Peptides against a protein of PDB entry 8HF1. Designs and how they scored, part 273

Target 1, 320 residues: chain A of PDB entry 8HF1
Amino acid sequence: NVMLYATKPTEVMVSFPHQEQVLTVTRLISAEIEKFYVSLDLMNIGVQPIRRSKSLQCLRDPSKKSFVKQLFNDFLYQMKEYGIYAASIAIISLIVEFDIKRRQAETLSVKLMHRTALTLCEKIRHLLVQKLQDMTYDDDDDNVNTEEVIMNFSTPKVQRFLMSLKVSFADKDPKDICCLVFVERRYTCKCIYGLLLNYIQSTPELRNVLTPQFMVGRNNISPDFESVLERKWQKSAIQQFRDGNANLMICSSVLEEGIDVQACNHVFILDPVKTFNMYVQSKGRARTTEAKFVLFTADKEREKTIQQIYQYRKAHNDIA

## One batch from the design tools (peptide; made by RFdiffusion4, then SolubleMPNN)

Design b2_p27_7_s3 (from b2_p27_7, 12 letters changed)
Fold by OpenDDE base, seed 3:
Structure b2_p27_7_s3 (fold): chain B 320 residues (1-320), chain A 27 residues (1-27)
Amino acid sequence: as target 1 above (320 residues)
Amino acid sequence: KELEELLEPLEELITDEQFEKLLELQE
């Protein structure tokens, strides 16, 4: 009787200082987005009635304005939670989304709304890139993708995450690494993926060790061409991770969608654990011998986080 | 109290002092 002792993963907590980065550029960007919301609320976005409707009443479609506000609110969250460097990558995703929505616009009013949003994103991108360049003393090296620039323009949480990767994986065999990184939001997966690509390329000890990939949930039920490309990319990303061609996978709540991800030796939770299900499902992926389950917490929230994890451990042991 | 004593504490992966030393080595 080989009792397969299910080796419980080692639960690790990394604390980070709560620094509100009060940068002039972040205040300026926030103020420009608030001005844009005032302008957006004044825009008349009417669906032209289909030719047969006698009522000339342009139905306001609040859903289109709500979607634009959601994307900018998600961007503001990413800038606050991950820093200016991450925000410079996140804004590109908004530019792509608004350009697509501009091209797909059935009405001139909707086209103009997405064009105005796109112009704001281009201005924000310029402000972010200029601020990243201001710390490069060498006028000739347009390369804002150095380890130094990434670290200096990242939040303490992201700095501690990157250092945790360096300490955990420096000069290791890529085959011995199976790492998951959990984030709360879909757009954070792409942002952290872009940040990690640049960080790994700039860090010699990780350059040939970590190969990142990301996975985004199937929340776009829209049967459009974009959803097909996203599904193809998602299938390719999962397959690369299964084949060992990628050894670090960034996921949102995608594991709840029944994606069979292999047993991992490292699971990083970059955002706060908000639910018992998220705790059990994410921890349940750390199944190898000596597996680590790593949490990040602000110093001010440390005690509350510990208490919450102990309650989740108790509840899990009472069900098991 | 009794229940907290039965739960293994969370380990620290890297101390704050170790993180500061790693940041200083990159300056």
Scores: peptide ipSAE 0.071, ipTM 0.661, DockQ to the pose 0.057
Fold by OpenDDE base, seed 5:
Structure b2_p27_7_s3 (fold): chain B 320 residues (1-320), chain A 27 residues (1-27)
Amino acid sequence: as target 1 above (320 residues)
Amino acid sequence: KELEELLEPLEELITDEQFEKLLELQE
């Protein structure tokens, strides 16, 4: 019965310019990944013996090549949607995953495949970090994690999101803040979390105000793929948010039924609202008096976004 | 008309003018 307690949150739309800032570095990285895919397709890794006990995904790609391509495609998405700074954080998650897969490799060919992927990730990381450093004119502060660097190397969407946080929460009591940030993809949760940690640390007005956490929705993929560490992290993050030790939670749009998240005063939807259920569930978390429900849209998509939200409001009112 | 009225103005949390002012304050 989440529907009945609809205190109507104030709905806010933040527009951002659709700048296709195609930086030379992003083109270079995309081209290196495409070259790697050609090389990966030519790699003979043999038919991997299907270990009966490993989940349905091992059945779908006996070569494990699709999983490697999926991680790089997810990285390319993060770089495009959130910018170079976010990409510099996202690539670390790929490095960790490919290093784990390299160590767990049962065959020399699979070990070599994951090693080649890892080497590419290290090259990409270097290219990203160099580009972040090129704008720090001052030789002395090697710190690529400044507010200025974060803002300059973020997409207009992320810039508007960070500014919205600063305007909404500057110099507030951390106890008065209960914020949710919804993103579409599980990997975005960790990427935006890392970005927010660095942004909050570099922004004096937020440093003692916002304490972020992230929660990855359960993979519908077997609980066996959730590392015991990821499950422990999720439980800890939820508990910290319930206890008020964290006041901002980044979560994927797959709020499975049963994440008992407290009533929030701010809900940010960083990615487009794709479903009526996502609209109702996310809006239904903004339950306090004067709660804000904030949407981000590109200027070119503004009219379409407005029409879609209107349809969702109408459908919600027809059910309520 | 009905669509505009049912859209309680999505208050822009940050107007483009406010965003430009914030960018100018960071320069």
Scores: peptide ipSAE 0.035, ipTM 0.648, DockQ to the pose 0.046
Fold by OpenDDE base, seed 4:
Structure b2_p27_7_s3 (fold): chain B 320 residues (1-320), chain A 27 residues (1-27)
Amino acid sequence: as target 1 above (320 residues)
Amino acid sequence: KELEELLEPLEELITDEQFEKLLELQE
């Protein structure tokens, strides 16, 4: 039984302008990924030997192509939803994943597939980094990791999120902060974590105030494929947050599965609240009236978002 | 119940050393 805590945090809505403008670089990247999908569909990966390890469902060859496409689709989503700067971080996670898969490849054809995916990721990374550098006026400051560069190459949603963090936490005592940031997707946790690390380091008012961690949810598709390292890291990140060594935790919806996280004074919902369960679980982390439950909405979707939140409030009160 | 508070927007910039640590955690 998820204890439906009748929590009444202060609910805050942050509106952001809907930006329809697709940059030329994002169109180029999308076109390169589409070309790669055509090439990927033509690749003969062969018949993979079924490794007899009973528990590892031998991911049949179609599942490997599907997984590659899923990672690039998740990247395209992150680039659209969070911006070019976040995409420059997200692409590194793809590079690491494809390099691991390349090293683990049992066949030359699979090794070549992952190598081709890596080459595309490196090209995408170069295009993204080049675009980030185009805004640095000073030839001598090779540092694309400035607050201006993040802000300029983030979506309005991410801009408003970072601004909300600055306004909420500038020059505060780190001990007085317990912040959760909820994101929809597992891969977004790492991306937003990297973005926040860089943002906090470049923002003097936050540098000694916020210590971020992230928690990637358990891979529901295959809990057996969670590396021992990922499980150790998750346990460590949760423990650091419990011990107060981290005061901001980025979480995917998998916290809904009963990870015991302490009550927080701030809960940011960076992505749309799509389910009643997500609303209740995330809001249930903000337990006091002084706690802030912050939602982000596009201006065009503001009314619809408000109506949905009121429906969830009503449904929660009817169950409580 | 109405949403109690609306937050308005503010701007700033980021650095490199943090990327290497993310790569090490994934090895």
Scores: peptide ipSAE 0.010, ipTM 0.411, DockQ to the pose 0.054; fails the geometry check
Fold by OpenDDE base, seed 1:
Structure b2_p27_7_s3 (fold): chain B 320 residues (1-320), chain A 27 residues (1-27)
Amino acid sequence: as target 1 above (320 residues)
Amino acid sequence: KELEELLEPLEELITDEQFEKLLELQE
């Protein structure tokens, strides 16, 4: 019995202050979405024909209204958890999705539903971009993608995450970096990816150091939602990460047991660890004692987070 | 208490003081 001394990574916690002050723009956006839900419930879109080939999705929401609400609820979550800057990127993903659904609509009523959702997304995008521009005193440079704008319009959680990246990776050799970033939601991967691209490009110390990619876990996605393009993107992103052409990977789920990702020297858990499996599998990607496993917690949830991590450590030691 | 004594504490990657200093350098 070779006791594989699983070299335990260094576990790090970063606390962040709870942001109690909701900006007027976020309240306005939330109120516009709630008004839209009332209008959406009044829309008669008819019964959609159950195509036998799309069996599982058509069974869950014959109205397609729940999917629209899910996307806006995911957006509201991202705006709350990651801030206005992240929300300005997240809304683009909704615009793209609703435009696709509008074009794929089999009925006029469904087409109109997705058009109204799209119109709301464009309004939200305008409100967010205007708010980002209000801090750019420079009349000439419409560039809302500065380090300052990103930091000022990010939540304390995201600010500390970005600072953690800067402190960890500033002026390092990109070949020595293998970083995973875990997030809870699929759409958060794309949002944080876009944020990181802009942040890295605006941060000289990181511009030639970090090359991010994102991957959406398969198991959390209905096979019917996984486009051929998304599958190709996932394969390409994984391959780039394996080849060292990307050194930071954002993931919405623990990499399935079948995704052989290299041992990483940094693992960031941006969102709360909700399951023992997530803890073990994410931590298991940091295989050396020099590797860092970084958790983010609100100050108010710090004690609860510590207790939960201790429970997971105990349970892991009882299985090992 | 006993479990906290048996388990290595979580380290802080960035202290609040370090974070404030980084924000002051951006202003």
Scores: peptide ipSAE 0.035, ipTM 0.591, DockQ to the pose 0.057

Design b2_p27_7_s4 (from b2_p27_7, 15 letters changed)
Fold by OpenDDE base, seed 5:
Structure b2_p27_7_s4 (fold): chain B 320 residues (1-320), chain A 27 residues (1-27)
Amino acid sequence: as target 1 above (320 residues)
Amino acid sequence: SELDSLLEPLEELITDEQFEKLVLQQL
């Protein structure tokens, strides 16, 4: 039981300026998604034929539009919280998901809905990539994956996170690194993983030092929507991290059954700590000698974050 | 505050000054 180990990692807080990056492109993308929601609400996708299969199929009509809106809302969150570069990676996941759903569509109306969503994602991808290219002299897609482009098109939170990785791990032995990165949302794991792959590849000091993996949380609501491929990939990613073939793991939850991960020397909490359990369990993974537990906070939320961490420390000491 | 002294030093891994220096050295 991870809760029973009183681990005393060094707790580190990294502040970042609350910049409302009012980029014209982010406003344009948000406006295009809102226009799409209006059009989506007007789409008659028909009453889905209730196939006699399991009870969850009857809720399919509002659930299909709701699922499309959920994916775009998760994208808008990632664009806001992690920046344009992260959004350029996140939109690819939406493209893949809508293309799968378009192919699996049993009705023409549902097929058209997913096609319209896909066309919007392709437009958004183009707008994002074009904005990344505005800082490159060459129109080649490969030139948008530089350390400079990644840093300039990331939020202050992500910039501080990437620099914290560089300072912490530059020129270290890969074997001496066991790092966890906690994020709030399942889709953020894939987005930050893609960002880290490109950042590590563009950063010579990290290229042979960090090998990232991600673990997508088990969606308890529908184990059937986790492709057999995603489950195989999760098992492989966990095994690679246990075997030391990966030394940085991005995850959305500490509590997910099967994160029997070894003691880590670094734990990064990229998103706000919302619960005592998340604090204790994530901190409880930083168990090695000289382990670091790193929190990120906006400057405007720093005092509130400090008070919250103090309350969690007190509550943890009262239980220990 | 008494709260700041009871928080075991939340050392900033990177100060704003160090970050600005690192960003400015890469430009």
Scores: peptide ipSAE 0.027, ipTM 0.606, DockQ to the pose 0.057
Fold by OpenDDE base, seed 4:
Structure b2_p27_7_s4 (fold): chain B 320 residues (1-320), chain A 27 residues (1-27)
Amino acid sequence: as target 1 above (320 residues)
Amino acid sequence: SELDSLLEPLEELITDEQFEKLVLQQL
């Protein structure tokens, strides 16, 4: 048994300025969602029969309204935390979800509710795309996917993340790269994946260097309702990363699911580390020689982040 | 580069002794 002495990764902190990007478009979008919530609360969708499925008493909100509000709240979070460019991708995920729910609607009232939500998402998408086009001379949607547009319409956190990727991986051999990016939310994986695809395609130094993939954690709310497609996709994404067909993997909550991912040379924690287990398990993926474990913090939260990491280091040394 | 200055090792930012002082000031 060669005890592979896991080389301790170099722990790196990237600070970013806390800018509340109070853009007029973000205020307009927030106000439209708030108006929609008032309208949604007034919608009579009827009491859906509680199908007593035996196992998990997830209180199915008989109105399905709580799920609609959750998706828009998750969108508002992504717009705030990652910026307008990431929001333009995140809204597409809502469009897809509401279209699926509209098609699956057992009643006309539920169908109408999801249709109204979908119409709002289409309006939000249009407002976001128009704002991205303010920096482009060309009316084509493809022209908004430039490095400059992505950077300018991303939050300081995302800007520093993209810059960190560029410096870390510019003109490197793709075989020498094994990168994990951890995010808190399931939906963040998809929008950061879409952002990275466009950024890599628009950044010559990263073209053919980084091949991103994502893994979405199992929906603990309903493992039985996790589509056979999502489970197949997750298995395929893991296999592509294991086979070296992808060298950057975006993950949410994957650590709780016991998904065995390979030892990596870079681990980025894009969102705040909230638990000791997240710290140990994510850091424990950075095992190669010269491995980096990179944390992102707002300047205002720097001291608090540093103290939290110290506490996690101490707790880890007390268990080891 | 300006970007290399963003990738500060956590171990270089604040010594364990400086951390202990900061934690003790908040208690």
Scores: peptide ipSAE 0.124, ipTM 0.566, DockQ to the pose 0.208; fails the geometry check
Fold by OpenDDE base, seed 3:
Structure b2_p27_7_s4 (fold): chain B 320 residues (1-320), chain A 27 residues (1-27)
Amino acid sequence: as target 1 above (320 residues)
Amino acid sequence: SELDSLLEPLEELITDEQFEKLVLQQL
């Protein structure tokens, strides 16, 4: 009942040019990952020790290689969708994950697999950082975290997103801001959070205005120490956002997990809206007076996005 | 379309000077 009387947010569509920036470094990184997949498929990660049934062992081995490939595929997606600067942050998350899995490895073969993945991530990190440094004319300023470097090594989508934040929030009172940023993937939350921290710190008009946080959905995987730390971080981030100590929250499909987020005045959808539920739930968070619901679309996908929003609006009106 | 009239472009809020700073100087 209370949702029926909410002021409808202003829906905003931001278009961006479809630039497939095929940099030499991105081609090199993709080729190194493909070469690694060939090597990974040939790796004998071994029959695990005898005490568990042969059937349970055979089911676990594909999952470990599949998980390694999933992380690199997610990295390749982030590099393509968000750019080289975002990729330089995303690769650190892979380094941390593979180091944890290397330490937790019960077998020498699994330990070696994760070590080889880690060595590839370190090589990728070096290639990315070197390319970010190629823009710093000053040999003495190792600071790849400038507004200029962030903007130049981000995709048109991310550039338009950062500019939309600057235009929307420059010199505003932090208390008047309640912003949500929705992304599709869990790992994108951490990557965009790191990018925003550096962008806000390098942008004087935002430095004292925006305080970002991120929420990652619950990992339904085992109650490992990592899952306890992630749960503590999530609770802390939500509490900071409720207390007004953070005014921008980056989240993925966390809304489906029943996290009660306050009514916001800005909702940004950084990735394509794939479902009616995502549209209704995310739009339903923009409930203040003059609330904005901002969508990003490539120029080539503009018509398709408009048609999809029309279908979602119609379906929402038929249920209301 | 009736939908196009309900979507405000955020681009109208961005000045030309702000767009000039978005120029990709990617060498």
Scores: peptide ipSAE 0.030, ipTM 0.510, DockQ to the pose 0.078
Fold by OpenDDE base, seed 2:
Structure b2_p27_7_s4 (fold): chain B 320 residues (1-320), chain A 27 residues (1-27)
Amino acid sequence: as target 1 above (320 residues)
Amino acid sequence: SELDSLLEPLEELITDEQFEKLVLQQL
């Protein structure tokens, strides 16, 4: 039982202030999405032809409206939890998805629904990019991807995360780094990956030190839902991480026991630890000597988070 | 608490003061 002799990683907590400042742009975007939901509910999409393929997808969202709402709800979550810079990246994923769905639409009504969603995404993207540009004093510096812009338009949690990466990895040998970053949601992997690419490129001390990759966790519900492309991407990402071509991996789920990822020296939990299983499995990836297991908590939730981690430590020690 | 005495405390990776100092050095 190889788990018993693994050096327990040092557990680290990083506190962040509660974000009290709601930007006017975020309120405008939320209001536009709410108006869109009202319009979406009024849209007659008709009876979708039940393709005889009993794909669990057709059972989950027969109207395709629920999927549209889910994507915008996930976007709103990302904007709230990670900030408007991360949201500017996240909205591109929605644009791509709605354009694919628009092209694949079997009916004019479904095509129109996805077109309307796409138009809203472009409006949201413009509002976000315009707000990021408000800090660029020079009209000619279209580069919203500076360290300053990324930091100022990220939530306190993301600011502390980025700074924790800088403090942990500045001027280190890339070979000495094996880092996992766990996030709750599959879509967060992509936006945090894009944010990290831009942050690393804008941060000299992290240039050529960190090479990020992302992996969307397996949908436990059915391997049939994973596109061939998604499976290829996951395999490539895992292989790059195993080969040391990537040294930071962003994951939305604890990699099932069958994805043997190398022993990591850093594990960051960017989102709250909600389950004992997530705690044990994510902590169980920090197996090197002097490995760090880093948690992020809001100051208001610090005590509750500490108590929860202590309960998980106790429960883990009772099983181990 | 009795639990806090039995479990090693969570370490701080970066203090608020250290964070503020690093942000102010970059601005």
Scores: peptide ipSAE 0.037, ipTM 0.640, DockQ to the pose 0.057

